# Peptides against a protein of PDB entry 6PSE, part 43

Target 1, 78 residues: chain A of PDB entry 6PSE
Amino acid sequence: PSEEEEYARLVMEAQPEWLRAEVKRLSHELAETTREKIQAAEYGLAVLEEKHQLKLQFEELEVDYEAIRSEMEQLKEA

## One batch from the design tools (peptide; made by RFdiffusion4, then SolubleMPNN)

Design b2_p14_3_s4 (from b2_p14_3, 5 letters changed)
Fold by OpenDDE base, seed 2:
Structure b2_p14_3_s4 (fold): chain B 78 residues (1-78), chain C 78 residues (1-78), chain A 14 residues (1-14)
Amino acid sequence: as target 1 above (78 residues)
Amino acid sequence: as target 1 above (78 residues)
Amino acid sequence: MEEIEKFIEKLKEE
């Protein structure tokens, strides 16, 4: 039998005291997992914002680079 | 009374049938939240990797830009 | 940044 089937049988045959303890355990794990999910999402958002700022700086530098490149090319061809 | 205190009393006074249903509900929510946590983590890692690649490209462009800038400055001062 | 990466890797293993 799978672990899932064994767990299902345990829940089916369990006494109220065990079931109350299991509800408490699962509630705690759910709260912790939820907190970790939110924290991961917040970190991802922070990095996304940093990447966006870096992208803007990169695009500005590309414009400046192309301006100088074009000026240099004109000087060489004249 | 807080929602937490009311829920605790409900669990304390609940019948086995309700408790088994609550274990099933919480197990399902925990599985879903765990999946979402992993997805949030994977997304965060992907954004970090993209930011890192963009940083490398930016640094390469800065080197190229400074090379052209320096060449232009030398031409103007000669 | 390194702290965030370590946190993310830990979450993926759970």
Scores: peptide ipSAE 0.227, ipTM 0.841, DockQ to the pose 0.134
Fold by OpenDDE base, seed 3:
Structure b2_p14_3_s4 (fold): chain B 78 residues (1-78), chain C 78 residues (1-78), chain A 14 residues (1-14)
Amino acid sequence: as target 1 above (78 residues)
Amino acid sequence: as target 1 above (78 residues)
Amino acid sequence: MEEIEKFIEKLKEE
């Protein structure tokens, strides 16, 4: 039998004391996993903000670069 | 009493049938939350990679910009 | 940033 089938059988045949302990265990794991999920989301948002700031700087530099490039081209053509 | 205390009492007084159902519910929620956690992590990594690529592009543009700026300065000084 | 990357990688492996 698969581990899943064995687990299902265990749950079906378990005494109330075991079931209560299992509820507690699962509740704990769920809480931890939820916390980790939220933390991952928060980190993702932080990185997104950093990327956004970098993008703004990049776009500003592109504008400045094109301005100088254009001026340089004019000087070379004269 | 807090919701947590009320829940704890419910678990303590519950019949086996309810406890089995609760184990099933929690197992399902844990599986879903785990999937969501992984998705959040994967998204975070994707954003990190995008930021990294943008940074490389930015640094390359800075080099090019400084080269043109320097050449322009030389032309203006001559 | 390095710590964030390590954290995210750990989460993916779980």
Scores: peptide ipSAE 0.227, ipTM 0.841, DockQ to the pose 0.134
Fold by OpenDDE base, seed 1:
Structure b2_p14_3_s4 (fold): chain B 78 residues (1-78), chain C 78 residues (1-78), chain A 14 residues (1-14)
Amino acid sequence: as target 1 above (78 residues)
Amino acid sequence: as target 1 above (78 residues)
Amino acid sequence: MEEIEKFIEKLKEE
């Protein structure tokens, strides 16, 4: 049997004391996992914002670079 | 009483059938939240990699830009 | 940045 099937059987045959303990355990793990999920999302958003700012700076530099490159090319051809 | 205290009382007074249902509910929510956590982490990592590549490109362009700028300045001063 | 990367990698392994 799969681990899931074995766990399901355990839950079905469990005494109330075990079930209460399992509810407590799962509630704790859910709270911790939820906190970690939120933190991961917040970090991802922060990185997105940094990437966006960097992209804007890059695009500005590209414009300036192309302007100078074009001017330099014209001077060399003249 | 707080919601937490009320929930704790409910768990303590609950019948086995309710407890089994609650274990099932919490297990499902934990599995979903875990999947969401992993997905958020994977997304964050992807954005980090993109930002890193963009930073490398930006630094390369800065070097090229400064080289052309310096050359242009020398030509104007000569 | 390094702390965020380490955190994300840890979460992927859980």
Scores: peptide ipSAE 0.228, ipTM 0.841, DockQ to the pose 0.134
Fold by OpenDDE base, seed 5:
Structure b2_p14_3_s4 (fold): chain B 78 residues (1-78), chain C 78 residues (1-78), chain A 14 residues (1-14)
Amino acid sequence: as target 1 above (78 residues)
Amino acid sequence: as target 1 above (78 residues)
Amino acid sequence: MEEIEKFIEKLKEE
């Protein structure tokens, strides 16, 4: 039998004391996993903001670069 | 009583049939939340990689910009 | 940033 089938059988045959303990365990794991999910999402948003700021700086530098490149090209052609 | 205290009392007084159903519910929610956590983590890593690549491109452009700026400055001073 | 990367990697392994 698979681990899932074995677990299902355990739950089916378990006494109330084991079931209460399992509810407690699962509730705790769910709370922890939920916290971790939220934290991962917050970190992702922080990195997105950093990437956005970097993109703005990059685009500003591109504009400045093209301005100088164009000026240099005009000087060389004159 | 708090919602947590009320829930704890419910678990303590519940019959096996309710407890088995609660184990099933919590197991399902944990599985879904775990999947969402992993997805959030994967997304965060993808954004980190994108930011890293953008940083490399930005630094390359800075080098090129400084080269042209320096050449322009030399021409103006000559 | 390094801390974030380590945290995210840990989450993927769980």
Scores: peptide ipSAE 0.226, ipTM 0.840, DockQ to the pose 0.135

Design b2_p14_4_s1 (from b2_p14_4, 6 letters changed)
Fold by OpenDDE base, seed 4:
Structure b2_p14_4_s1 (fold): chain B 78 residues (1-78), chain C 78 residues (1-78), chain A 14 residues (1-14)
Amino acid sequence: as target 1 above (78 residues)
Amino acid sequence: as target 1 above (78 residues)
Amino acid sequence: MEELEEFFKRILEE
């Protein structure tokens, strides 16, 4: 049997005391996992914002670079 | 009483049938939340890598820009 | 950046 099937049997055959303990365990793990999920989402959003700002800076520099490159190329062709 | 205290009392006074259903519910929510947490982390890593690559490109462009800027400045001063 | 990478990697290793 799979671990899931074995766990399901364990839950079905468990005493109330074990079930209460399992509810407590799962509630705790769910709370922790939820916190980590939210934190991961927040960090991901922060990095995305930083990446966006960096992209804007990069695009500004590209414009400045192409302006100078074009001017330099024109001077070389003259 | 807080929602947490009320829930705790509910768990303590619950029948085995309710407890088994609650274990099933919490297990399902934990599995879903875990998947979402993992997806958030995968996405975060992807954005972080993209930001890193963008930073490298930006730094390369800065070097190229300063080289051309310096050359142009020297030509203007000559 | 490295700390954040480690954070995400830790989550994926759990």
Scores: peptide ipSAE 0.532, ipTM 0.865, DockQ to the pose 0.988
Fold by OpenDDE base, seed 3:
Structure b2_p14_4_s1 (fold): chain B 78 residues (1-78), chain C 78 residues (1-78), chain A 14 residues (1-14)
Amino acid sequence: as target 1 above (78 residues)
Amino acid sequence: as target 1 above (78 residues)
Amino acid sequence: MEELEEFFKRILEE
C-alpha cells in the first residue's frame, strides 16, 4: 500500500484521542504554513516594487544617455 | 468565548466521524496552502533574479554615461 | 510582472 493509503487506514481505525491529537497537529501546521505563505507573498510584492522603481530609473538614464551620445556623435562628425 | 476556545471545545466533544472528517479537511487545506507557499517562494526568487539582472544593466549604463558625460564636459570647457 | 503582482495580492487577500 502507498503511504497515502496507509495513512487513510490509520485515520479510519484510530481512536478519538489519536484523532483529536491529529486535528491539533494539522491545525498547527496549517497556521504556520499559512503565515509563511503570507510572508512569501509580502516579500514578493516588495521585490516587485523595487524592481519597478529600478526600471524607471534605468529608463530615465537611457534617455539621458542617448541625448549625450547623440550630441557627442554630432560633434565628432563635424 | 473566543472562536479559538469554541473550536477547541468542539474538538473535545466531537464524535469520531466528525474528527475523521476534520482530519481530512485540514489535510486538504494544508496540502493546498503548502503548494501555494512553495509557488510564492519560487516566484519571489524569480523576481529577485530579474531585479539583480536589471541592477547589473543599470550599473553598466551608469559607467558608460559617466564616461561620455565627462568627455563632453571636457570638450565644453576647452 | 502584472500577473505575478496579482498572484501575490490574491494570497494576501485570502
Scores: peptide ipSAE 0.543, ipTM 0.865, DockQ to the pose 0.984
Fold by OpenDDE base, seed 2:
Structure b2_p14_4_s1 (fold): chain B 78 residues (1-78), chain C 78 residues (1-78), chain A 14 residues (1-14)
Amino acid sequence: as target 1 above (78 residues)
Amino acid sequence: as target 1 above (78 residues)
Amino acid sequence: MEELEEFFKRILEE
């Protein structure tokens, strides 16, 4: 039997005391996992914002670069 | 009483059938939340990588820009 | 990027 099937059987045959303990355990793990999920999402948003800011800076620099490049090219042709 | 206290009381007074159902519910939610947490982490890492690549491109452009700027400055001074 | 932002926001709204 799979671990999942064995666990299911355990739950089916368990006494109330075990079940209450399991509810407590699962509730705790769920709370922790939820917190971690939220933290991951917050971090992800922060990185996205940083990436966006960097992209804006990059695009600004590209404009400046092309301006100078164009000016330089014109000076060389004259 | 707080919702947490009320829930705790419910668990304490619950019959086995309710407890088994609660274990099942919590297990399901934990599995889903875990999946989402992992996905969030994976996406976060992907964004970090993209940001890193963008940063490298930005730094390369900065080098090129400063080179042209310096050359232009020298030409203007002469 | 928008899709990812929406994903993260969805998580935070749960």
Scores: peptide ipSAE 0.544, ipTM 0.865, DockQ to the pose 0.987
Fold by OpenDDE base, seed 1:
Structure b2_p14_4_s1 (fold): chain B 78 residues (1-78), chain C 78 residues (1-78), chain A 14 residues (1-14)
Amino acid sequence: as target 1 above (78 residues)
Amino acid sequence: as target 1 above (78 residues)
Amino acid sequence: MEELEEFFKRILEE
């Protein structure tokens, strides 16, 4: 039997004291996992914003670079 | 009493059938929340990698831009 | 980027 099937059997045969302890354990793990999920999302948004700002700076530099490159090419051709 | 205190009292006074159902509910929510946490972490890592690659490209362009700018400035000063 | 932003915002709104 899989671990999932064995766990399901344990839950069905368990006494109320074990079940109460398991509810408490699962509630705690759910709260911690929820906090970690939220933290991961907040971090992801922060990195997205930083990437976006960097992209804007890169595009501005590309425009400036092409302007100077074009001017330099014109001077060399003349 | 707080909702937390009321919930704790409910767990202590609940019958085994309710407790088994609550274990099942919490296990399901924990599994889903865990999946979402992992997915958020994976997406965050992907964005971080993209940001890193963009930063490298930006720094390369900055070097090329400064080279052309310097050459152009030298030509204008001469 | 927009899809990922929406994904992260959805998590924070839950």
Scores: peptide ipSAE 0.544, ipTM 0.864, DockQ to the pose 0.986

Design b2_p14_4_s2 (from b2_p14_4, 8 letters changed)
Fold by OpenDDE base, seed 5:
Structure b2_p14_4_s2 (fold): chain B 78 residues (1-78), chain C 78 residues (1-78), chain A 14 residues (1-14)
Amino acid sequence: as target 1 above (78 residues)
Amino acid sequence: as target 1 above (78 residues)
Amino acid sequence: MKELEEFFKAILAE
């Protein structure tokens, strides 16, 4: 049987004291995992914002670069 | 009593059939939350990599911009 | 980018 099937069998055959302990364990793990999920989402948003700011700076530099390039080209062709 | 204390009391006084159902519920929620956490982490990493690539492009453009700026300045001062 | 942003925001709204 699969690990999942074995676990299911264990739950079905378990005594109340084991079941209560399992509820406590799962509740704790769920709380921790939920916290970690939220942290991952917060981090993701922060990185997205940083990337966006960097993109804006990059686009501004591109405009400045093209301006100088164009000026230099005009001077060389004159 | 707090919600947590009331829940704890419920678990202590619950019958095996309720406890098994609660284990099943918590297991399902934990699995879903874990999947979402992992997905959020993967997406966050992807954005980090995109940001890194953008930073490299930005730094390359800065070098090129400074080269042209310097050349232009030298020509104007000559 | 916006789609990913909405994904993260959805998690935080839970």
Scores: peptide ipSAE 0.542, ipTM 0.864, DockQ to the pose 0.946
Fold by OpenDDE base, seed 1:
Structure b2_p14_4_s2 (fold): chain B 78 residues (1-78), chain C 78 residues (1-78), chain A 14 residues (1-14)
Amino acid sequence: as target 1 above (78 residues)
Amino acid sequence: as target 1 above (78 residues)
Amino acid sequence: MKELEEFFKAILAE
C-alpha cells in the first residue's frame, strides 16, 4: 500500500484521543506553513521592487550612453 | 471566548466521525498551502536570477560608458 | 513583472 493509503487506514482505525492529537498537529503545521508562504511572498515583492529600480537606473544610463556614443561618432565622421 | 477557545472546545466535544473529517480537511489545506509556498519560493528565485542578470548588464554598460566618457573628456581637454 | 506582483499580493491578501 502507498503511504497515503496507510495513513488513511490509520485515521479510520484511530481512537478519538489520537484523532484530537492529529488535528492539533496538522493545525500547527498549517500555521507554520502559512507563515512561510507569506514570508516567501514578502521576499518576492521586495526582489521585484529591487529589480524594477535597477531597470530604471539601467534605462537612464542607456540614454546617457547613447548620447555620448552619438556625439563621439559624429566627431569621428568629421 | 476567543475563536481559538471555541474551536478547541469543538474538537474536545466532537465525535470520531467529525474528527476524521477535520483531519481530512486540514490535510487538504496543508497540501495546498505547501504547494503555494513552494511556488512562491520558485518565483522569488526566478526574479532574483533576472535581477542578477540585469545587474551584470548594468555593470558592463557602466564600463563601456566610462570608457567613452573618458575618451570624450580627453578630446575636449586637447 | 506585474503578473508576478499580483501573485505575491494575492498571497498577502489572504
Scores: peptide ipSAE 0.541, ipTM 0.863, DockQ to the pose 0.944
Fold by OpenDDE base, seed 3:
Structure b2_p14_4_s2 (fold): chain B 78 residues (1-78), chain C 78 residues (1-78), chain A 14 residues (1-14)
Amino acid sequence: as target 1 above (78 residues)
Amino acid sequence: as target 1 above (78 residues)
Amino acid sequence: MKELEEFFKAILAE
């Protein structure tokens, strides 16, 4: 039998005391996992914002670079 | 009483059939929340990698820009 | 980027 099948059988045959303890355990794990999920989302948003700011800076530099490159090319050709 | 206190009382007074159903419900929610947590973490990592690549490109452009800027400055001063 | 932003915001809005 798979672990899942064994667990299912355990739940079916369990006494109320075990079931209450299992509800408590699962509730705790759910709360922790939910917190971790939220933290991951918060971190993701922070990195996205940083990436966005960096992209804006990059685009500004590209414009400035192309301007100077073009001017330099004109000077060399003249 | 808080919702948490009410829930705790419900668990303490519940019949085995309700407890088994609650174990099943919590197990399901835990599985879903776990999947979402993992997905959020994976996406966060992907953005971090993209940010890193962008940073490298930005730094390379900065070097090239400074080189041309310096050369242009020399030409204008001469 | 906006799609991913919306994904993270959706999690935080739960």
Scores: peptide ipSAE 0.542, ipTM 0.864, DockQ to the pose 0.939
Fold by OpenDDE base, seed 4:
Structure b2_p14_4_s2 (fold): chain B 78 residues (1-78), chain C 78 residues (1-78), chain A 14 residues (1-14)
Amino acid sequence: as target 1 above (78 residues)
Amino acid sequence: as target 1 above (78 residues)
Amino acid sequence: MKELEEFFKAILAE
């Protein structure tokens, strides 16, 4: 039997005291995991914003670079 | 009483059938939330990697830009 | 990028 099947059997055969303890345990783990999920999403958004700002700066610099490069090329060809 | 206190009371007074159902519900939610947390972490890491690569590209372009800018300045002053 | 943004926002909206 799989661990899932064994766990299911354990739950089915468990006494109320064990079941109450398991509800408490699972509730605690769910709360912690939910907090971690939210934190991961917040960090993800922060990094996305940083990346977006960096991308905009990069695009601006790229335009400026090409402008100077083009001018430089013209000066060297003259 | 708070929702937490009411829930705690519910768990304490619940029948085994309800407790088993609650364990099943919480297990399902925990599994789902865990998957979402992991996915959020993976996506966050991917964005971090993209940001890092973009940062390196930006720094390279910045160096090249300053080099051309400096050369251009020298040519214009001559 | 927008897709990921919406993904993270969806998590935070839960």
Scores: peptide ipSAE 0.543, ipTM 0.865, DockQ to the pose 0.982

Design b2_p14_4_s3 (from b2_p14_4, 5 letters changed)
Fold by OpenDDE base, seed 3:
Structure b2_p14_4_s3 (fold): chain B 78 residues (1-78), chain C 78 residues (1-78), chain A 14 residues (1-14)
Amino acid sequence: as target 1 above (78 residues)
Amino acid sequence: as target 1 above (78 residues)
Amino acid sequence: MEELREFFERILAE
């Protein structure tokens, strides 16, 4: 039998005391997992914002670079 | 009474049928939340990598920009 | 950046 099938059997045959303990265990794990999920999402958003700001700076520098490059090219060709 | 206290009371007074249903519900939510947590972490890593690559490109452009800027400045001052 | 990478990798290793 698979672990899943064995667990299902335990739940079916369990006494109320075991079931209450299992509800408590699962509630605890759910709370912890939810906290970690939220934290991961928050960190992801922070990095995304940093990347966005960096992208803006990069694009500004590209514009400035092309301006100077063009001017330099004109000087060399004249 | 708080929602938490009320829920705790329900668990204490619940029949086995309700408890089994609650175990099933919590197991489902835990599985779903775990999947979402993993997805958030995968997304976070992807954004980190993108930011890193962008940072490298930005630094390379800065070097090239400073080289041209310096050359242009020398031409204007000569 | 390294700390965040390790954080995400820890989650994925669970």
Scores: peptide ipSAE 0.539, ipTM 0.865, DockQ to the pose 0.986
Fold by OpenDDE base, seed 4:
Structure b2_p14_4_s3 (fold): chain B 78 residues (1-78), chain C 78 residues (1-78), chain A 14 residues (1-14)
Amino acid sequence: as target 1 above (78 residues)
Amino acid sequence: as target 1 above (78 residues)
Amino acid sequence: MEELREFFERILAE
């Protein structure tokens, strides 16, 4: 039997005291996992925003670079 | 009484059938939340890598830009 | 950045 099947059997055969303890355990794990999920999402969003700002800066620099490059080329050709 | 206290009382007074159902519910929610947490972390790492690559490109462009700017300044001063 | 990477990697290692 799979671990899942064994666990299912355990739950089915468990006494109320074990079941209450399992509810408590699962509730605790759910709360912690939820907190971590939210934190991961928040951090991911922050990095995404930073990346976006960096992209804008990069694009602005590209424009400025091409402007100077073009001017330099014109001066050298004259 | 707080919602937490009411829930605790419910668990304490619950019959085995309700407790088994609650274990199933919590297990399901935990599995889903865990999946979402993992997805958030994977996405976060991906964005972080993209940001890093963009940062490297930006820094290279900054070096090139300053080189041309400096050369331009020298030509204009001569 | 390194701390954040480690944070995500820790989650994925669980």
Scores: peptide ipSAE 0.540, ipTM 0.866, DockQ to the pose 0.988
Fold by OpenDDE base, seed 5:
Structure b2_p14_4_s3 (fold): chain B 78 residues (1-78), chain C 78 residues (1-78), chain A 14 residues (1-14)
Amino acid sequence: as target 1 above (78 residues)
Amino acid sequence: as target 1 above (78 residues)
Amino acid sequence: MEELREFFERILAE
């Protein structure tokens, strides 16, 4: 049997004391995992914002670069 | 009593059938939350990489821009 | 940036 099937059997045959302990264990793991999920999401959003700001700066520089490039090109043609 | 204390009392007084159902519920929520945590981490890494690549492109453009700016400045000074 | 990378990688390694 798979580990999942074995675990299911264990839960089915377990005494109340074991079940209460398992509820406690799972509750703790759920709380920790939830905290980590939220933290990961927050960090991801922060990086997204940083990337967005960087993109704006990049686009501004592109405009400035093209302006100078165009001016230089016109001067060379003259 | 707090919700946590009330829940603790419920677990303590619960029958095996309720406890088994609670183990099942918590296991399911833990699995879903774990998946979401992993997805958040994967997304975070992807955005980090995108930001890094954008930063490299930005720095390359800065070099090119400064080169043209410098050339233009020299031409104006001459 | 490196700290965040390590954080995410830690999660994925669990």
Scores: peptide ipSAE 0.543, ipTM 0.866, DockQ to the pose 0.991
Fold by OpenDDE base, seed 2:
Formats: sequence, C-alpha cells, structure tokens
Structure b2_p14_4_s3 (fold): chain B 78 residues (1-78), chain C 78 residues (1-78), chain A 14 residues (1-14)
Amino acid sequence: as target 1 above (78 residues)
Amino acid sequence: as target 1 above (78 residues)
Amino acid sequence: MEELREFFERILAE
C-alpha cells in the first residue's frame, strides 16, 4: 500500500488520544506553512515594486539617451 | 475565552468522528497551503531574475549614456 | 538579493 493509504488507515483506526495529537501537529504545521507562504508573498511583492521602479528609471534614461543621441547625430550631419 | 482556547476545548471534548474529519480537513489545507507557498517561492525567484536582467540592461545603458554625454560635452567645450 | 534568493530556494528544497 502507498504511504497515503497507510496513513488513511491509521487515521481510521486511531484512538482519540492519537487523533487529538495529530490535530495539534497538523495545526502547528499549517500555521508555520501559512506564515512562510505569507512571507514569501510579501518578499515577492517587494521585489516586484523594486523591479517596477527600476523599469521606470530605465525608461527615463532611455529617453535621455535618445535625446542626446539625436542631438549629436544632427550636429554631426550639419 | 479566545478562539484559540475555544478550539482547544473543542478538540479535547470531540468525538473520534469529528477528530477524523478535522485531521482530513487540516491535511487538505496543509497540502493546499504548501502548494501555494511553493508557488510563491517560484514566482519570487522568477521576479528576482527579471529584476537582475533589467539591472544589467540599465547598467549597460548607463555606460553608453555617459559615453555620449562626455563626448557631447567635449565637443561643446572645443 | 542573495539572501532573498536563498530564502526562496530553501522553500523549494523542502
């Protein structure tokens, strides 16, 4: 049998004391996993914001660059 | 009493049928939350990589911009 | 950035 099937059988045959302990264990793991998920999401959002700001800076520089490039081209062709 | 205390009491007084159902519920939620956590981490890494690539592009453009700016300045001062 | 990368990689290694 698979581990999943064995676990399911264990749960079905378990005494209340074991079940209560398992509820406690799972609750703890769920809480920890939830905190980690939230933290990962927060960090991801922060990086997205940083990336967005960098993109804006890049676009501004690109505009400035093209302006100077164009000016220099015109001066050279005059 | 707090919700946590009430839940703890419920678990202590619960019958096996309820406890088994709770184990099933918590297991399901843990699995889902774990998947979401993993997904968040994957997205985080992807955004970090994108930000890094953008940073490299920005730095390259900055070098090019300074080169043209300097050349233009020299030409104007000549 | 490196610390954050390591954080995400730790999660994925679980």
Scores: peptide ipSAE 0.541, ipTM 0.866, DockQ to the pose 0.988

